# Peptides against a protein of PDB entry 9GMZ, part 294

Target 1, 343 residues: chain A of PDB entry 9GMZ
Amino acid sequence: TGFPLELLTRPATERLAYFENYTVAHPRLKEVYEILMRTIAEPAGASFIFVYGASGVGKTTLRLRVEQKLTELALPKLESDRARVPVVGIEAIAPESRYFNWKEYYTRALITLEEPLIDHKFDYGVRGISRDNFGKINVESKVVAPALRRALENALIHRHPDVFFVDEAQHFGKVASGYKLQDQLDCLKSLANMTGILHCLLGTYELLTFRNLSGQLSRRSVDIHFRRYCADSPEDVQAFKSVLLTFQQHLPLAETPNLVDHWEYFYERTLGCIGTLKDWLKRVLSDALDREATTITLKDLQKRALSVAQCQKMFKEIQEGERQLSETEADVQNLRSALGLGA

## One batch from the design tools (peptide; made by RFdiffusion4, then SolubleMPNN)

Design b2_p28_1_s2 (from b2_p28_1, 15 letters changed)
Fold by OpenDDE base, seed 2:
Structure b2_p28_1_s2 (fold): chain B 343 residues (1-343), chain A 28 residues (1-28)
Amino acid sequence: as target 1 above (343 residues)
Amino acid sequence: LDALLAERRAREEARRKRIQEFVAQALQ
């Protein structure tokens, strides 16, 4: 089933919003979603979940779908437990300096925990944190990071989310030294331990460097690799073509564009990353709607494609991440061999 | 999945209650 045909009579804004809100349930997303949901339900003593994969693979989409599902599952109980927040999701900010801004992180986390619909006023026990009449948190500039941490710990304990999501979590690793990186991991580990809240860190393959620095964190973490589609796999190529077919059916245009016949070009410019593909198609759809075009042409696609140089850079970053995973598998094999466990 | 989440929540609530009781006893 394609898009609702009534959209063709609707404003460009509604047509674009439909496509923006549309999510293709592609095999890798579904697989990772099922693994993540199961791991959230049964963390088996894990304090962390690491979800890593290429930029634009769809990690944010995964997060939002899990957040939606956890919220839906909690709704019947939230009427009786007005203090509870089922899930919290934030995006980590890239550090402007050699140090991660924990004050900003704690502030954003606190603000996110204060959804306006939560009537239950919680006292954070920290001077300089207040709520306005609309339930919005105000944090005074004088409030220091340790006080904000205590406020967040108390808020997380009180609100008791099933999981705390941190998107773009590789930004915790963007510090000047390996020792500082370990300190950031220990800080996150301490927050998870003190609150008892399961943390899910989503990010690029830079998260592997972060994970590998803490042998203690590895013992308390579950790893989920969100893979891209690979052109060397016939199954992955077929899945990628199926995604293109689904997108062409859900572009709210009078004439269905033939995206599938251009699958190699789409693959070349997305590296098998469905988020990158969706963002590209969104830009092209916006241009088509602005021109009141009936369809999308190859020329329209080419105008909004990532450059070959951008794709080459992104591909090098992917290859390095995939290599690190392969080395870890080889290291496991070497470890097994060294332990006298046969290959 | 819903049952597993409900069971997890029940275990976590029971843990919170035990911690609160322990803290309340330690402050007495």
Scores: peptide ipSAE 0.081, ipTM 0.610, DockQ to the pose 0.014
Fold by OpenDDE base, seed 4:
Structure b2_p28_1_s2 (fold): chain B 343 residues (1-343), chain A 28 residues (1-28)
Amino acid sequence: as target 1 above (343 residues)
Amino acid sequence: LDALLAERRAREEARRKRIQEFVAQALQ
């Protein structure tokens, strides 16, 4: 099944929005989604979930799909418990300064947690935090980070989400010289412990370095590797081709482009990362719609492709992350073998 | 999944109440 044909008569903005909102249910996304949903349902005493994988693998798409599903599952109960938020998700900002801005993080978390539609006024116990007449949270500039933390703790306890998502969580690792990354982990650990809210950190392989700094966090975390598709795996190649086939069917163009015949070029320029692929196709679709084109050509694809230099950089970062995971898997296997446990 | 989420929510709500009660008692 392709896109709704009626879209061909609709404005370019609606055609783009359709493709933006479209998600391919590819095997790796489905696998990670199922693991994540199960872990959220029964965390088994875990306080953290780490979802790590290549940039552009689709972590944000995973988050959004889980947020949607958790919201849908909560709707029948939200009618009776209007104070509850089923899920909260934020993106960690790369600090403009050498320091992670906790004040900004807590502010964004509070703003995101407190949807305007929540009728129940909540007292944050902090002066300078209010709701406007539209139900939006306003945080006065005078409110300090420790006060915002307490406000967030209180809000998380009161609203009681099933999970707190932090996307781009590798940005917690960007601490200036002299600050301990450990202190950032201890801060997050404390927030999770005080609130009882399960935290899910999504990020690049840099998140592994962050995770490995705290043996206590490791003991209370579940790890989920969101793998890319690998060209050395015939199954992964077929999955990648199937994603291309699905995308070509869901590009709202009069003539279906043949993306599958160019699968090697798509793989070369995405490294098997479906998010990177989708973002590439969005740019190309936008250009095609602006020209009122009936289809997408190889030249259109080439115009919006990542450069070879960008791909080489991304690939080095992926290889280092995959190497670190392979070493960890080997260490686990060595430990199991030393314990007399089979492979 | 829905049943597990419901049970988890009930456990955590009970924990939340206990924390709130503890905090309220500690502030008295």
Scores: peptide ipSAE 0.000, ipTM 0.218, DockQ to the pose 0.014
Fold by OpenDDE base, seed 1:
Structure b2_p28_1_s2 (fold): chain B 343 residues (1-343), chain A 28 residues (1-28)
Amino acid sequence: as target 1 above (343 residues)
Amino acid sequence: LDALLAERRAREEARRKRIQEFVAQALQ
């Protein structure tokens, strides 16, 4: 089934919004979604879930779909427990300084957790945190990071989300020294332990550094690798072509563009990352709608493609992450062999 | 606090069960 044909008579804004909101259920997304949902249901004493993979693989799409589903599943209980938030998700901001801004993190987490529409007002026990006339949380500049942490701990305890998502979590690792990275992990670990709330960190392969720094976190974490599609796998190539076919059918244009015949060019400029593919097609669709074009051409694709130099840089970062995972697996085998546990 | 924690655990278990049932149905 393609897009609703009635969209061809609708404004460009509605046509673009349809495509923006459309999600292709591809095999890797489905697999990681099922693993993540199961792990949130049965954390088995884990305090952390790490979801790592290439930039543009679709981690934000995964998060949003899990947040939606967790909300839907909680609705029957939220009627009886109006104080509960089923799930909370934030994006970690890249620090402007060499150090992660915990004050900003706690403020954003509080604002997201304490939505204006929440009927049950909670007292955070912290002076300088208030709600405006619209119910939005305001944090006065005088409120210090330790006070914001206590407010967030109390809010997380009171609202009791089943998971706290942090997207772009590699930004916790953007510290000038390995020592400061350990301090960030200990801070997150302490927050999870004090609140009893499961934390899910989504990010790039830079999250692997967090696993290596804390042998205590490794015992209390579940790891999920969100893999890209690889051109050396016939099954992955077929899955990638099927995604192109689905996007081709869901572009709200008068003439269906032939994306599948150009699959190698799409693969070259996305590295098998479906998020990168969707963002590219969204930009090209926006340009086509602005020109009142009936279809998308190869020239339209080329105008919005990532450069070869950008793709080479991203591919090098992916290969380094995939290599680190393979080395970790080899190190585990070597450790087993050294312990006299057969291969 | 213990009663609130016990009620929260019961809510978490009942959500775990619904998520498991949903994952099981999505695998069919």
Scores: peptide ipSAE 0.000, ipTM 0.256, DockQ to the pose 0.031
Fold by OpenDDE base, seed 5:
Structure b2_p28_1_s2 (fold): chain B 343 residues (1-343), chain A 28 residues (1-28)
Amino acid sequence: as target 1 above (343 residues)
Amino acid sequence: LDALLAERRAREEARRKRIQEFVAQALQ
């Protein structure tokens, strides 16, 4: 089963959009999806979920699939409870300044929570927050971050989402002082506690620093490691090849490219990260469609590949994250051994 | 149900695009 053949007669934009919207259900994504969905359904007193893994492993794809599924599951209840929003998802922006912009974060969260299609308009009780004629939230420049926070707290309580997603959450950590990072985590913790809304932070291995900074967050957090595929595991190599096979069948081109035969090159330039692979293939597909090409060649792949230097940098970041996790696993084993529970 | 889901997905995508465009414009 591949792409709908009718796409070959469609505009390049529609063909590209098909591939962009296509998601391969690979083993690691499925595993993390099941764990995350279960944790959202039964948080067991957790206020936070941390999903960490390599850049380009597919965390955004995971978020989008969970958002979709939670929305689907909530549909029957949303007919009776028109005020409810089943899920909220935002992406944290890297601060241009040394300081995280909380005003921007709260504004984006409010705009994201208040879809113009929600019939039940909520009054935020905050001067300078209004809705335009299209139901879009407008926040006046004079509105300060504490007022936006109160508006967001009230909106989250009123809309009662099952989870609040923050993607690229490592950007909270880019604060020049560990003290300010702790203040940010305490701010997020306070928001979760005040609203009773479960927060899920998705990010790179830099999120592991958040776990170490707050012993109180560690007691109320669930950690989910979204692993890449490793070339030293035969099972992971086979899963990676199966992903390549699926992608080659879902590229809306007249001739199916043989991606699987180049699996080592794909692995070298993606480090086993399926998001990186998909984004690479999107760029190559876009170039092929612009040229009205019938297929993708190795030369087309090479033109859009990450450089060796980029891959080496990404690999060092991955190795450091995997090392920190391995040390934690070893510490657990050492603790169990020291407690007489056996390794 | 599938049509309503497709319409909601299209609305969510259009919303994400509008949020990204608005954030990009608010950062300018």
Scores: peptide ipSAE 0.000, ipTM 0.239, DockQ to the pose 0.016; fails the geometry check

Design b2_p28_1_s4 (from b2_p28_1, 10 letters changed)
Fold by OpenDDE base, seed 5:
Structure b2_p28_1_s4 (fold): chain B 343 residues (1-343), chain A 28 residues (1-28)
Amino acid sequence: as target 1 above (343 residues)
Amino acid sequence: LDALLEERRKREERYRERIKEFVEEALK
């Protein structure tokens, strides 16, 4: 089934919003979604889930779909337990300074936990944290990071989310030294241990540095690799073409654009990353709607494509991440062989 | 508009068939 045909008579804003909200259920997204949902339901003593993959592979889409599903599953219980928040999700910000801003992180986490619509307002017992008349959390500039941490610990315990999501979590690694990175990991570990709340860190292959630095975190973590589609796999090429076909059907234009016949060009400029593909098509759709165009052309696609230089940079980053994972798998096999365990 | 919508539907069906054929060929 394609888009609702009634959208062709609707404003450009509604047509664009339809495409923005549309999610293609592609095989890698479905696989990672099922693994993540199962791991959240049965963490088996894990305190962390690491979801890593290329930039633009679709990690944010995965997070949003899991957040939606966890909220839907919790709705019947939320009517009786109005203190509960089923899921919390934040995006980590790249620090402007050499150091990760924990104060900002804790503040954003608290603001996200305390939706104005929650009836049972919690008093954090921290001076300088207040609620406005709408129930929105306000944190005064004088409140220090340790106080905000205690407030967040208390809030997480009180709200009992099934999982705490941190998107773009590679930004925790933007520290001046490896020692400071260990301190960041110890802070996260302590927060998870003190609250009993499962943490899910989503990010680029830079998250592999976090996995390797803490042998203790590795024992209490579940790793999920969100792979891109690879052009050397016939199955992956077919899945990528199927995604193009689905997007072609869900672009709210009078004439269906031919995306599938240009699959190689789409692959060249997305590296098999479906998020990058969606963002590209969104930009092209926006331009087409602004011109009141009936379809999109190859020229429209070329105008909004990533440059070859951008794709080459992204591809080097992907190859380095995929190499590190392959080396880690080989190291495990070598370790098993050295222990006299079968490979 | 109805003629354009029907032509669109027919194009989408042809693309779905091409995708199925490609899957079947890749699984052989």
Scores: peptide ipSAE 0.013, ipTM 0.333, DockQ to the pose 0.023
Fold by OpenDDE base, seed 3:
Structure b2_p28_1_s4 (fold): chain B 343 residues (1-343), chain A 28 residues (1-28)
Amino acid sequence: as target 1 above (343 residues)
Amino acid sequence: LDALLEERRKREERYRERIKEFVEEALK
């Protein structure tokens, strides 16, 4: 089934919003979703989940679907426990300096914990944290990072989310190397342990470097690799073509564009990353709607495509990440063989 | 940089609004 045909008579803003809100179900997204939901339900003593994959693979879509599902599952409990928040999610900010701004991180996390349907005022027990008349948290500039941490710990304990999401979590690793990076890992570990809240770090393959620095985090972490579609796999190519077919049916245009015939070009400029594909099609759709065009053409696609240089850079980053994972898998196999455990 | 941060913030706000709408719809 395609888009609702009545959208063709609706404003460009509604047509674009439809496509923006539309999610294509695809095998890799479904697989990672099922693993993540299972791990959140039964963490088995894990304090961390690492979800890593290429930029634009669809991690934001994954997060959205998980947050929706966790909220749905929490509804019966939210009626009785109005203080509960089913899920919390923030995006980590890239540090402007060689140091991660923990004060900002804690402040953003606190603000995020208060935005949902929470009529219940919680006293954070920290001077300089207040609510305005609209119930929004205000943090005074004088409040130091350790105090904000305690406030966040108390808030997480009180609201008891099933998971705390940190998107773009590779930004924790973009700090001065060595001891300071270990301290950051220990800080996150301590927060998870003190609150009893499962943390899910979503990020690029740069997150692997961060993960590998702490043998202690490794013991209490679950890893989920969100793979791109690979052109060397017939099944992956078929899945990618099926995604293109679905997108062409859900572009609210008078004439259905033939995206599938251009699958190689779409693959070349997305590297098998469905998020990158969706963002590209969104830009092209926006341009088409602005022109009141009946369809999109190859020329329209080319105008909004990532450059070859951008794709080459992204591909190099992907290959390095995939290589590191392959080496890790080989090392595990070698260790098992050396221990006399069958391959 | 500020424009990118603002776009990210707006994306996160729209994301939270969609979750809120979903909850409100499920409570009806």
Scores: peptide ipSAE 0.000, ipTM 0.277, DockQ to the pose 0.020
Fold by OpenDDE base, seed 2:
Structure b2_p28_1_s4 (fold): chain B 343 residues (1-343), chain A 28 residues (1-28)
Amino acid sequence: as target 1 above (343 residues)
Amino acid sequence: LDALLEERRKREERYRERIKEFVEEALK
């Protein structure tokens, strides 16, 4: 039920790596994981999955676990179909300008699709795309975004991943106008339609703007809300305490720290976001290991905690997202009532 | 709306069950 005790005799690097690689299977993560895996297996004509939630809720952990599972499930088929990639995942970059850099997006996607383990070189049919001596894709500066798009379309069709993940997908929405945002969505929609590949966009509550702008995307999308734990819910508080209990058992220290007794402080500085909690504990563990400390103290926690100002900013962003969802639910109820459809 | 409310209720029940299972596993 805890960390392997042998870790106490191992170097600090191995202890830290253990904790970094450890994932708490908390209820919300498990739920979202199950929904996402089911939706990927049976998209039922959906072209998009939207996974939205607070920063630090654990979306990257979710993606990683799904990618691992999809890879494991595909292994028997990959032996026979060496061209297939089970999953592809990229991170969307914040635009430096009012325009999303599609050239960079397509380039990163192409690079990600060309994992070194793919023995079979795919010809993209695009001049100026080459491989270096290490098998990495190099895209010449002269290659324009439309050519890279065609290369990506061909690569996605050939590799046929079960899903295309785009992390930090709210960065598509950082475009100055609603029209440009619609163009971005239409571009993604076209890519999904042309390739037949299911796209999963992971991001903050800013992804809700995408859902509101395109009724057509809404018809072909599945929404997954990755919620934080809320202090006003006794069940959520209990789940959060259980996560703290699990983390304290998996900190490779000689003396088990009592994190649970400080649950309110942990909640105050994480807002119920388990990713934020893990990152905090990782920093504190690193400091403790560097000092060869036997345990973690409240002072050690305080040293690495997010500031109150950071928490206030994060909380405001969460509240706005949760409000938008609540308004959308209320609007649906109002629409249904107005249509004479019972609540 | 009744069907959606019922689906939401079923999700909440499944969530509660998963919390219980998680707590039980964590206390082992």
Scores: peptide ipSAE 0.005, ipTM 0.241, DockQ to the pose 0.652; fails the geometry check
Fold by OpenDDE base, seed 1:
Structure b2_p28_1_s4 (fold): chain B 343 residues (1-343), chain A 28 residues (1-28)
Amino acid sequence: as target 1 above (343 residues)
Amino acid sequence: LDALLEERRKREERYRERIKEFVEEALK
């Protein structure tokens, strides 16, 4: 099944929006989706879920799909419980300074908890937090981080989301010292404990360093590895080619481009990351629509490809993350052997 | 905290059932 052919008569903006909103249900996304949904349903005393993988693997797409599904599943109960929000999702901001901006984090979390459809106004018990006529939260500059934390704790308790998502969570780890990183973990742990809300942190392999600093979080966390497709696996190569086939069928162009025949070039410039692939194709589609082109050529692809230098940098970061995971697996085996549990 | 944990447990159980139904429907 391809794109609706009626799109060919529609404006370029609508054609681009179709592709932007289109999601390929690829095997790794499906697997991680099922594990994450199951873990949210059965956290088994966990307070944290860590979802880690390469930049551009599709973590944001995963989050959005889970948010949509949790919302859909909650709808019948939201009619009776108008105070409830089924899920909260934010993106962590990279700090401009050596310090994570907790004030900004709490403010963004509070704003996200105020769904426009929630008629029930909750008093956060904090001066300088107001709602506009559209129900959006405004936080005055005088409101300090501890007050915003209390407001967020109260809001999370009142709204009772099943999970709190933090995308780009590696930004919590961007602190000048290891001690400050522990303080960030303790703050998150305290927030999860005080509210009883399950936290899901999605991020790059830099999130592993953050996770490993707290032996207490390790006992109360579930790990989910969102793997890229690897060229050394025939099954992964076939899955990647299948994704290319699906994308070429869903590009709203008069002539279907042959992406599959160029799979090696697509793999070279995406490292098996489907989010990187989608973003690349989106840029190329936008250029093609601006020119009123009937199809996409290899030259169009080359114009918007990541440079070899960018790919080499990204690949080094991936290899380091994959290495750390492989060493952890070896350490588990060594620990089992040392405990006499058998090699 | 105990009341919050019990409410969470009940939500988790309801989500487990709904996920099971979703998987069963997706396998048909």
Scores: peptide ipSAE 0.000, ipTM 0.237, DockQ to the pose 0.039; fails the geometry check

